# Designs tried in a protein design run: peptides against a protein of PDB entry 5T59. Part 8

Target 1, 112 residues: chain A of PDB entry 5T59
Amino acid sequence: TTPTMQSTSLLTEHLGYPPISLVDDIINAVNEIMYKCTNAMEKYLMQRNIIGKKDFSDEIKIGTAKLESLLENSVDKNFDKLELYVLRNILSIPSDLLEENRFRLLHHEKLV
Target 2, 90 residues: chain B of PDB entry 5T59
Amino acid sequence: EHIRFQRLVQVCNKALEESIRKLQSWEKIHECFPNYGQTREGIENLTVCQQQVIKLWSNLSRVEFDAIFHERSIEEKLNQLDDLINKARS

## One batch from the design tools (peptide; aimed at target 1 I27)

Design b1_p10_7_s1 (made by RFdiffusion4, then SolubleMPNN; from b1_p10_7, 4 letters changed)
Fold by OpenDDE base, seed 1:
Structure b1_p10_7_s1 (fold): chain B 112 residues (1-112), chain C 90 residues (1-90), chain A 10 residues (1-10)
Amino acid sequence: as target 1 above (112 residues)
Amino acid sequence: as target 2 above (90 residues)
Amino acid sequence: MRKYYDKLLS
């Protein structure tokens, strides 16, 4: 279930940033890493594109593009799951802490 | 007692491992380079390339994710969250 | 999934 507005507010106060910001950082990082990896792969193979008398440049470009797409799909799938899990199960506040009396507790602990 | 940060690390690692799994398949790699991979030299190049990219993935993800966790102070914050929850339930 | 980077950045 999607986190409540109250939960988000409390977590934002606790964290100093919205919970989604952490997820954004993670997703941004993995995307950057992903393209660095695929770029490195392409560059490595393109430097070795000629074997014997054959130039495999076109095949390398197509092949690396396919691998990139494959990796993109996998990253999308797995980190969508990660996002849901983190926001629902890690960066979450139990219902008992969402009550007014417990809300005061969170503020009290912060101020002490 | 403190469980949330451990879980965060675990799910991050799992996502990273699952994401790179297809690149760990030699069959999938070879399928993308059907003619190149029929040459001895091509196979050697693909083998090294596969190993290098997987290592790069692992190393970069470790460094970058650790940096994120540090910058966001997430271990401390999640530990505090655990403590608050435990206190409320005690 | 949200895309924040593209392949042109690498």
Scores: peptide ipSAE 0.222, ipTM 0.939, DockQ to the pose 0.046
OpenDDE base, seeds 2, 3, 4, 5: peptide ipSAE 0.161, 0.189, 0.201, 0.085; ipTM 0.937, 0.938, 0.938, 0.925; seed 5 fails the geometry check

Design b1_p10_7_s2 (made by RFdiffusion4, then SolubleMPNN; from b1_p10_7, 5 letters changed)
Fold by OpenDDE base, seed 4:
Structure b1_p10_7_s2 (fold): chain B 112 residues (1-112), chain C 90 residues (1-90), chain A 10 residues (1-10)
Amino acid sequence: as target 1 above (112 residues)
Amino acid sequence: as target 2 above (90 residues)
Amino acid sequence: MNKYYNKFLS
C-alpha cells in the first residue's frame, strides 16, 4: 500500500525521524561508495596505463567513464525499487489498523 | 515475529547485488577497454581491477549500511513496530 | 581510510 500522511506522521514519531530519512541515508551512502569504486578503478588502471610502448591513458579514461555510467544506471534502478519497497512494506503501518484507528497504540506506547 | 528488519537487510543486499552485477560481467568490462584488453598485461590488470572493485563495493557497503542502521536504531525500531502491530491485532 | 580502498589503490 502507498504511504499516507497519517502513517508517515506516526512512523516519524516512532522512529524519531521521517521514514524517508533512512532511505536517503542509504541512497547517499551507495552513491558515495559507487564513485569511490569507479575512482579506484580509474586510478588503478591509470597506474598501469603503459603497456609496452603504447599509452592507453585515453582509453582507460573513456572506459572507466563508461563503466561508471553503467553502474550509475544500475544503482539508480535498483535503489529506486528499494526505496519503494522500504516505504511501502517495511516502514509502513497496515491499512487495516489505520482504518480502525488502531494506530493509536503507537502514540499511546510513546506516552507511557 | 520480527520480520521487518530482516526484510530491510534482505532488500538492501539484493539492491547491492543487483547493482554490481554488470561489473561482474567480464564481457562488459572488456568491452570498455577494447584495445587495452587485447594485451596480456591489460587482461591481467583488468582482471585484478574487476576483482578488487567488487570486493571494495561489498566491504564499503557492509560497513556503511551497518553504520546507518546503528545510527538510526532501525533494528530496534522495526522490532518495536512489529510488536506494536501484533499487539494491535491481538 | 578503509583498508580495502588503500589496498586497491596501492
Scores: peptide ipSAE 0.195, ipTM 0.938, DockQ to the pose 0.018
OpenDDE base, seeds 1, 2, 3, 5: peptide ipSAE 0.203, 0.194, 0.183, 0.193; ipTM 0.939, 0.938, 0.937, 0.938; seed 1 fails the geometry check

Design b1_p10_7_s3 (made by RFdiffusion4, then SolubleMPNN; from b1_p10_7, 3 letters changed)
Fold by OpenDDE base, seed 1:
Structure b1_p10_7_s3 (fold): chain B 112 residues (1-112), chain C 90 residues (1-90), chain A 10 residues (1-10)
Amino acid sequence: as target 1 above (112 residues)
Amino acid sequence: as target 2 above (90 residues)
Amino acid sequence: MRKHYDKFLA
């Protein structure tokens, strides 16, 4: 179930930031890490591009690009799932806490 | 009693592990470098490269995710959320 | 809100 506006508001108040902001941080981080990894791979192999009398630079560039694409697809898939799970199951408020009486409880606890 | 932060860590680790899985496949790596990988030296280079990139992935993700969790105080906030929920249901 | 990164970033 998609988080409600009420849940988002309450969680934002509790967290001090919107729940999506945490997910954004995570996804941004993994994307940065991903490209650092692929760049490192390319650089490492390009420093070792000549074996014997043959230059494998073109093959290395193509190969690393393929691996990058593969990793991109996997990251997108898995972290989309993560986003859904986090927002629906971790950063979520049960329906009983969305009632007016429980809403007061959340505010009361914050103010105490 | 506190379960949400543990779940967050678990799903993050799972996503990271599943994302890097294809790079852990030697077959996938070798397929991307069919001629380079037919040389002894090429195989050695690819082997080291594969190991290094996987380690880099693991290390960077650990450091960066821990930093995010700290900056967002997410463990504390999720524990508090668990407590609120448990209190409401008691 | 999410950042976009270029390929082959250092």
Scores: peptide ipSAE 0.092, ipTM 0.940, DockQ to the pose 0.075
OpenDDE base, seeds 2, 3, 4, 5: peptide ipSAE 0.087, 0.125, 0.087, 0.126; ipTM 0.939, 0.936, 0.939, 0.937; seeds 3, 5 fail the geometry check

Design b1_p10_7_s4 (made by RFdiffusion4, then SolubleMPNN; from b1_p10_7, 5 letters changed)
Fold by OpenDDE base, seed 1:
Structure b1_p10_7_s4 (fold): chain B 112 residues (1-112), chain C 90 residues (1-90), chain A 10 residues (1-10)
Amino acid sequence: as target 1 above (112 residues)
Amino acid sequence: as target 2 above (90 residues)
Amino acid sequence: MNKHYNKFLS
């Protein structure tokens, strides 16, 4: 199930930041890594663009763009799944802890 | 029992592994460079490129994700969360 | 970091 506002508030208090912030960091990081990888690929191959008497620069540019697209699609798919899983199953509070009487537990432990 | 941080690491690794899977396919790589890959030298270059980009992906992700986990103190926080939940269940 | 890795990043 989707996290509730109450759960988010309690987790934010516990973590010191909203749960979504962790996911954002992860997704931002993988996107940066992705483009570093594709950029490195293109540069590496472009430095080796001439074989014999033929210049493969255009093919390399098109090919690396295709690979980038494939990687982008895969990253989007897999990290969307990750986001849902993390927020629903890892950064989650069981319903019994969301009862009014159980709120004290989180606050109590924080104060101790 | 602490389980949440382990799960976080596992799902992150899985997402990373599944994301790079297409680049691990030589067939996929070669298809993107049909003429370049018909040359001996081109094949050699693509082979090295494929190998190194996968390593780069793995290394960068390890470093960056570890940094995130540290900066967010997520292992400690998730362990504490597990403890709170376990306490509530007892 | 191996030779190829350094070359790849350069």
Scores: peptide ipSAE 0.136, ipTM 0.938, DockQ to the pose 0.016
OpenDDE base, seeds 2, 3, 4, 5: peptide ipSAE 0.127, 0.121, 0.131, 0.130; ipTM 0.938, 0.937, 0.938, 0.938; seed 5 fails the geometry check

Design b1_p10_8 (made by RFdiffusion4)
Pose (drawn by RFdiffusion4):
Structure b1_p10_8 (pose): chain A 112 residues (1-112), chain B 90 residues (1-90), chain P 10 residues (1-10)
Amino acid sequence: as target 1 above (112 residues)
Amino acid sequence: as target 2 above (90 residues)
Amino acid sequence: LKTRHRPERE
């Protein structure tokens, strides 16, 4: 289903937070991990940048950064689909409920 | 009957697996370090990275998301939502 | 889609 304002309004009430807030916590979380991994990988190699008698510091900075940017694209790509797949199929509303009052059951839930 | 939350787990894992796939390929890893990877020790060091980075990627994301799912009780909110739409359709 | 700011690199 396509998201609507009633679903956003109702799901915000059921969840206690807007449906997008969960998506924010996920995108924000994986990005922090992405950088935490690349930074950890660069330092592992920089203290191993000299093999034999040659210094590969330059190649490592370029390589670690060249990898980081490829994840920035792939992660931004794959988690936007998540942002979409979730708001359309998981935090989703059918027609059965907004055509004939979903308000009854949510109000009914909070009380009885 | 409780089907929506398991989906949330499926879609999160699905996004992560695709997010890291290019790093599971030794080729693209060596492309970023062509000269460094032509040394024995370089090959050994790069192997230690991709295998550990993947493990770190999997572990950090697993722990946080399980935590996010807890702080927002999403498993329950969705289970309440799944079994609630059924009561409505009935 | 919503836009977001990337974290800084250390």

Design b1_p10_8_s1 (made by RFdiffusion4, then SolubleMPNN; from b1_p10_8, 4 letters changed)
Fold by OpenDDE base, seed 4:
Structure b1_p10_8_s1 (fold): chain B 112 residues (1-112), chain C 90 residues (1-90), chain A 10 residues (1-10)
Amino acid sequence: as target 1 above (112 residues)
Amino acid sequence: as target 2 above (90 residues)
Amino acid sequence: LRKRQRPPRE
């Protein structure tokens, strides 16, 4: 089920920020972490690029790029699922509460 | 009683775990470095690299996600939401 | 994945 405007408004009032902002923070964080990890991997291997008399720099660059792509795809898939789940099941208001009488409860509690 | 924050933590952990799963595969790592991984030193380096990356992933995600949750006061807010819902249904 | 700019953390 897709979040309604009413749900978003009520949750924004309750949270002090739109629900999607939390998801944005999470996704931005994991993306940053992802590239930090892949960068660290490349640098680690590039410091160890010569074995014997052979320079593996080119292979390392290509290989780490492939792993980065692999990780990117996995992150995208799993955190898209996360976004959907969070917005629909965690940061959500049950349909039975999406009525005038129930809305008053949320507003009343916040104002008191 | 309070379930939403627990679910948030669970889904975050699940997403992080599933995302890093492919890097936990030695086979996939080795396939990306076919010649480098045929050397003894290369195998050793890749092994250490794999372990370090996974640890870095775990540590950074823990710190950053905890910071986000704190800054957004999400545990408190979700607990309050649970309470409101339960109260409304009583 | 979304690439939204967020306010700096305190």
Scores: peptide ipSAE 0.367, ipTM 0.952, DockQ to the pose 0.141
OpenDDE base, seeds 1, 2, 3, 5: peptide ipSAE 0.362, 0.366, 0.359, 0.360; ipTM 0.951, 0.952, 0.951, 0.952; seeds 1, 3, 5 fail the geometry check

Design b1_p10_8_s2 (made by RFdiffusion4, then SolubleMPNN; from b1_p10_8, 5 letters changed)
Fold by OpenDDE base, seed 2:
Structure b1_p10_8_s2 (fold): chain B 112 residues (1-112), chain C 90 residues (1-90), chain A 10 residues (1-10)
Amino acid sequence: as target 1 above (112 residues)
Amino acid sequence: as target 2 above (90 residues)
Amino acid sequence: MRKRERPKRE
């Protein structure tokens, strides 16, 4: 279940930014890291592409691409799960507090 | 009492660990380089490469995630959120 | 969920 509009608004007010922005930062970062890693791998191996009299450049390119795909799939899977968990369980307001009387407290603390 | 930030760190670490899991498999690495990995020198190169990539993954993620957490002041904000919730329930 | 910025694949 997605967070309510009320929850998002309250959390945005508290955080100073929408909750999803944190998740976006995390995901953007890991994606960048992912491609840096795979790029480094390819470059390292391409500098060592010739063994004996055989050039393994093509195999290296294909192989690193496969590994990139594997990593990409894993990152997507695991960080999608992370996103759901964070938004549901960490950056969330318990349902019992999503009432007018409880909202007053949150606003009071924010404004005072 | 303060639990949210701890959970955030935990799930981030878990996601990072699970994501790199397949690259930690030598079998997965080797199968992507079937002929290259049949040479002694190739095996050596792949071994070093695997280690370096995993290290790079770990180091970069640590630095970047810590930076994000700092820039977003998330520990403080989550602690405050915990406090607000607890106060509201008291 | 919002669309996220992603680095270009190299």
Scores: peptide ipSAE 0.207, ipTM 0.946, DockQ to the pose 0.651
OpenDDE base, seeds 1, 3, 4, 5: peptide ipSAE 0.177, 0.177, 0.190, 0.183; ipTM 0.945, 0.944, 0.946, 0.945; seed 4 fails the geometry check

Design b1_p10_8_s3 (made by RFdiffusion4, then SolubleMPNN; from b1_p10_8, 4 letters changed)
Fold by OpenDDE base, seed 5:
Structure b1_p10_8_s3 (fold): chain B 112 residues (1-112), chain C 90 residues (1-90), chain A 10 residues (1-10)
Amino acid sequence: as target 1 above (112 residues)
Amino acid sequence: as target 2 above (90 residues)
Amino acid sequence: LRKRKRPKRE
């Protein structure tokens, strides 16, 4: 499932960066967004923690943490799939282009 | 002709959509706040919170992913890759 | 898959 060294090298030359770097950017971004969302939720509810004469602060903190865990698990699952798909099917070079003649073509196109 | 960038956008959108699905469930939200959600005000607050978080998720992901794609010039690079592959096979 | 970077939880 892991891309070949040759494929990685060729794509790195073409992209100007390793293919995994794009995936890292995407995953890092969604992780940051995830925690921003859960933080915003907690802050919003904590500003509304008292209803009547009852303080729900503890319940809010616990509840928000649970939701964060749920979201975190979902993000991990779905973006693991994304990483695999992108590296195998999008940022990939067909086997026929990894042959000597095709390899030269890719190199030649870059130099011309 | 050019298919790779389209696929990238599709899988990104799918991953984002599937990831936020848990927060789209009112039942799951309510379960996390069993007593808070039994009050009228609590329900109202949770409702607004749920909606706003989902919107925030959508907006931030759109902006950040577009920025990544731009910074990495990925559309151009993937189109070029498609062209190279097609040329090699022609 | 290799281990990914994750920001600190808020």
Scores: peptide ipSAE 0.317, ipTM 0.950, DockQ to the pose 0.776
OpenDDE base, seeds 1, 2, 3, 4: peptide ipSAE 0.272, 0.306, 0.300, 0.311; ipTM 0.949, 0.950, 0.950, 0.950; seed 2 fails the geometry check

Design b1_p10_8_s4 (made by RFdiffusion4, then SolubleMPNN; from b1_p10_8, 5 letters changed)
Fold by OpenDDE base, seed 3:
Structure b1_p10_8_s4 (fold): chain B 112 residues (1-112), chain C 90 residues (1-90), chain A 10 residues (1-10)
Amino acid sequence: as target 1 above (112 residues)
Amino acid sequence: as target 2 above (90 residues)
Amino acid sequence: MRKRERPARE
């Protein structure tokens, strides 16, 4: 299930960085984007908090917090799946290449 | 021939799409602002807000993910990986 | 899953 140490080593040599570093970049980016979006939403609505004679500031704060929670949960779920898929199916070495006879291929190609 | 980078883009897009799906629901938006959304101006503001947030999500993710892919040279590296695998199987 | 970084809310 978890990528082998051999696979990680070979891919690190090929990529110039550990495979997980790419996933880290992606996840960190989406987290930052997520909070930028929710912050923008709150700011936009808070500038429009008065309708008629009513102040909806409290409702806006609560509502935007609820939406943030929904987004956080969805991001967590979907990017956990993404991490698993990328590491297992994209940044992976097929078993036939991990066999003794073919294990040298990546090293050989790098040195030639 | 080259499949890994295409798959990476696909799964990234899928994750982004699935993550924002609930915010694309007007019902989900409206229920978070039950009284605000009963006013004409409130509905208008929420409509614009929903639209702009979705656009912001899409634009920022595109720019940032493309930057990551470029900095990591991932398309080239994944294509090379595909080639190595195919060569080994030849 | 491993712990991931979560930047501060802006």
Scores: peptide ipSAE 0.207, ipTM 0.945, DockQ to the pose 0.745
OpenDDE base, seeds 1, 2, 4, 5: peptide ipSAE 0.193, 0.191, 0.203, 0.197; ipTM 0.945, 0.945, 0.945, 0.944

## One batch from the design tools (peptide; aimed at target 1 K81)

Design b1_p11_1 (made by RFdiffusion4)
Pose (drawn by RFdiffusion4):
Structure b1_p11_1 (pose): chain A 112 residues (1-112), chain B 90 residues (1-90), chain P 11 residues (1-11)
Amino acid sequence: as target 1 above (112 residues)
Amino acid sequence: as target 2 above (90 residues)
Amino acid sequence: SEFEETVEELL
């Protein structure tokens, strides 16, 4: 289903937070991990940048950054689909409920 | 009957697996370090990275998401939602 | 290895 304002309004009430807030926590979380990994990888190599008698510091900075940017694209790509797949299929509303009052069951849930 | 939350786990894991796949390929890894990877020690060091970065990637994400799913009780809110739409359709 | 130790510290 395609998201609607009633679903956003109702799901915000059922969840206690807008449906997008969960998606923010995920995107924001994976990004932090992405950089945490690349920074960890660069330092592992920088203290191993000299093999034999040559210094590969330049190649490592370029390599670690050249990898980081490829994840920034791939992660942004794959988690936007998640942002979409979730708001359309998971935090989703059928027609059975907004055609004939979903408000009854949510109000009914909070009370009885 | 509880089917929506398991999906949330499936879609998160699906996004992560696709997000890291280019780093599982030794080729693309060596492309970023062509000269450095032509040394024995360089090959050994790069192997230690991709295998550990992947493990770190999997672990950090696994722990946080399980935590996020807890702080927002999403497993319950969705289980309540799954079994609630069924009561409505009935 | 040293990197495995770093990974454990980051967990």

Design b1_p11_1_s1 (made by RFdiffusion4, then SolubleMPNN; from b1_p11_1 with E5K T6L)
Fold by OpenDDE base, seed 5:
Structure b1_p11_1_s1 (fold): chain B 112 residues (1-112), chain C 90 residues (1-90), chain A 11 residues (1-11)
Amino acid sequence: as target 1 above (112 residues)
Amino acid sequence: as target 2 above (90 residues)
Amino acid sequence: SEFEKLVEELL
């Protein structure tokens, strides 16, 4: 099921932040790691671009870019699935509790 | 009883694993460097890159995700959510 | 490793 505004509001109150913020943090982190790794790979290989008096600089640049694209596409695909799963199945409130029961429980917990 | 945080960790690990899977293929890497990979030194250099990227991918993601989970207090919050739901249904 | 150092420089 798709998250509702009511669910989002209740979860935001509970978490102290909107549920999507957690997902954003995760996705931003993995993207940062991804580009750091591929950038390091390019630099590492470019420091080793001459073999047997042959310059492989162009091939290294193209090849590293291809690997980056490959990884980028995979990250996008898998973490889009992650986002959907987290918001629907983890950071979610059962429909039967989206009435006043969940709200009352949350309110009660704040008072105790 | 407490299931949501466990699921979060599982789905994160799965996404990370699936994302790096193609780089675990030597064939995929070699295809990107067809001539460079025909040299001994080239193979050695590419091997280092493959191993290090995979290693760093795992290690850095673990550190960063744990930091996020801590900063967001997500384990505690998800456990509380589980408890609230279970209480409401009891 | 040298590779790791390159990554660390980017962090």
Scores: peptide ipSAE 0.425, ipTM 0.944, DockQ to the pose 0.493
OpenDDE base, seeds 1, 2, 3, 4: peptide ipSAE 0.423, 0.413, 0.419, 0.423; ipTM 0.944, 0.944, 0.944, 0.944

Design b1_p11_1_s2 (made by RFdiffusion4, then SolubleMPNN; from b1_p11_1, 3 letters changed)
Fold by OpenDDE base, seed 3:
Structure b1_p11_1_s2 (fold): chain B 112 residues (1-112), chain C 90 residues (1-90), chain A 11 residues (1-11)
Amino acid sequence: as target 1 above (112 residues)
Amino acid sequence: as target 2 above (90 residues)
Amino acid sequence: SEFEELVQQLL
């Protein structure tokens, strides 16, 4: 279930970096992409804000902000789930390997 | 045998897909621009935005995630982890 | 597209 300090240490040694660092990279990347997309959308629409002599600038700004919020909420929800899953089920060491006799396996393999 | 990296890719794709799903709804897009979307030109512009955002979301995430996976050598490391676990259980 | 160009400017 929840990663242990022992598991984290072993995985850090194996990976060359803490497991959480991978998740951080993923989450940072998707957030950056998200804001780039919404920013581009706002700019695109603001270049097309006048239709039939009517200025829709305010509506565009509000509408784009709403979509951004919608996307933010969804990203937060789904990538929080991703973080938990990755750390608990992918970047994890089974409990049977954390026993005294099997704990040496990862360390031993690295030394060979 | 090697399952962890496949699962990583799957969970990443799922998170990306679920995150963008609501933007795939035209109704969700239109409701954010109720008056702008009542014009022909507005509909056209919003359609472009919807299509391009979805496209760019997918393409940019693929490129960035692949770069991360490469820089972190995660496929190799996860395969090695699978092998170590399987060896310990044999 | 023009939309893509806007995104590229942000990259």
Scores: peptide ipSAE 0.440, ipTM 0.945, DockQ to the pose 0.506
OpenDDE base, seeds 1, 2, 4, 5: peptide ipSAE 0.436, 0.434, 0.440, 0.439; ipTM 0.945, 0.945, 0.945, 0.945

Design b1_p11_1_s3 (made by RFdiffusion4, then SolubleMPNN; from b1_p11_1 with T6L E8K)
Fold by OpenDDE base, seed 5:
Structure b1_p11_1_s3 (fold): chain B 112 residues (1-112), chain C 90 residues (1-90), chain A 11 residues (1-11)
Amino acid sequence: as target 1 above (112 residues)
Amino acid sequence: as target 2 above (90 residues)
Amino acid sequence: SEFEELVKELL
């Protein structure tokens, strides 16, 4: 099921931040790691671009770019699935609780 | 009882694993460097890159995700959510 | 490793 505004509001109150913020943090982190790794790979290979008096600089640049694209596509695909799963199944409120009962529970917890 | 945080960790690990899987294929890497990979030194250099990327991918993601989870207090919050739901249904 | 150092420089 798709998250509702009511669910989002309740979870935001509970978490102290919107549920999507957690997902954003995760996705931003993995993207940062991804580009750092591929950038390092390119630099490492470019320092080793001459073998047997042959310059492989162009091949290295193209090849590293291809690997980056491959990884990027995979990250996008898998973490889009992650986002959907987290918001629907982890950071979610059961429909039966999206009534007065949930509101009362949150109110009670704040008082105790 | 407490299931949501466990699921969060699981789905994160799964996404990370699936994302790096193609780089675990030597064939995929070699295809990107067809001539460079025909040399001994090239193979050695590419091997280092493959191993290090995979290693760093795992280590850096672990550190960063744990930091996020801590900063967001997500384990505690998800456990509380589980408790609230269970209490409401009891 | 040298590779790791390159990554660290980017962090």
Scores: peptide ipSAE 0.429, ipTM 0.944, DockQ to the pose 0.489
OpenDDE base, seeds 1, 2, 3, 4: peptide ipSAE 0.425, 0.423, 0.426, 0.429; ipTM 0.944, 0.944, 0.944, 0.944

Design b1_p11_1_s4 (made by RFdiffusion4, then SolubleMPNN; from b1_p11_1, 3 letters changed)
Fold by OpenDDE base, seed 2:
Structure b1_p11_1_s4 (fold): chain B 112 residues (1-112), chain C 90 residues (1-90), chain A 11 residues (1-11)
Amino acid sequence: as target 1 above (112 residues)
Amino acid sequence: as target 2 above (90 residues)
Amino acid sequence: SDFEKLVEELL
């Protein structure tokens, strides 16, 4: 189920930050890593762009861009799934705990 | 008893693995460099890139994700969440 | 490796 405002508030109080912040950190990290990898690959190949009498600079740039796109698409897909899963199933409060008596329990535990 | 953090680690690993999978295909690499990859030196260079990207992908993600988990105290918080849920159901 | 050095420089 989709997280409710109440669930988000309770989790934010528990975590000390909104649940989405963790996901954002993860996604930002993987994106940074992704572009660092592809950038390094491009640079590495561009340092080795001439083989014999041929200059492969254009092909390297195009090819690396294609690989970057491939990786980017895969990262987007898989980490979108991750985001949904984490927010729905990990950083979530079961609906049965979102009732009055259960809320009091959670607040009690927080205050103790 | 504590399940949420384990699931977080699992889903992160899965996402990372699935994301890099296509780059593990030499065919996918080679098709992006059709002429460059027809040279001996080109093949060697591309091989290095493929291996190193995969290696760095794994290593960097491990370091960064562990840092995030630590900074966010997520294992502790998720364990506490599990405990709260268990208490509420007992 | 040369590749790793490039990445390290980007970090």
Scores: peptide ipSAE 0.371, ipTM 0.943, DockQ to the pose 0.521
OpenDDE base, seeds 1, 3, 4, 5: peptide ipSAE 0.362, 0.369, 0.369, 0.370; ipTM 0.943, 0.943, 0.943, 0.943

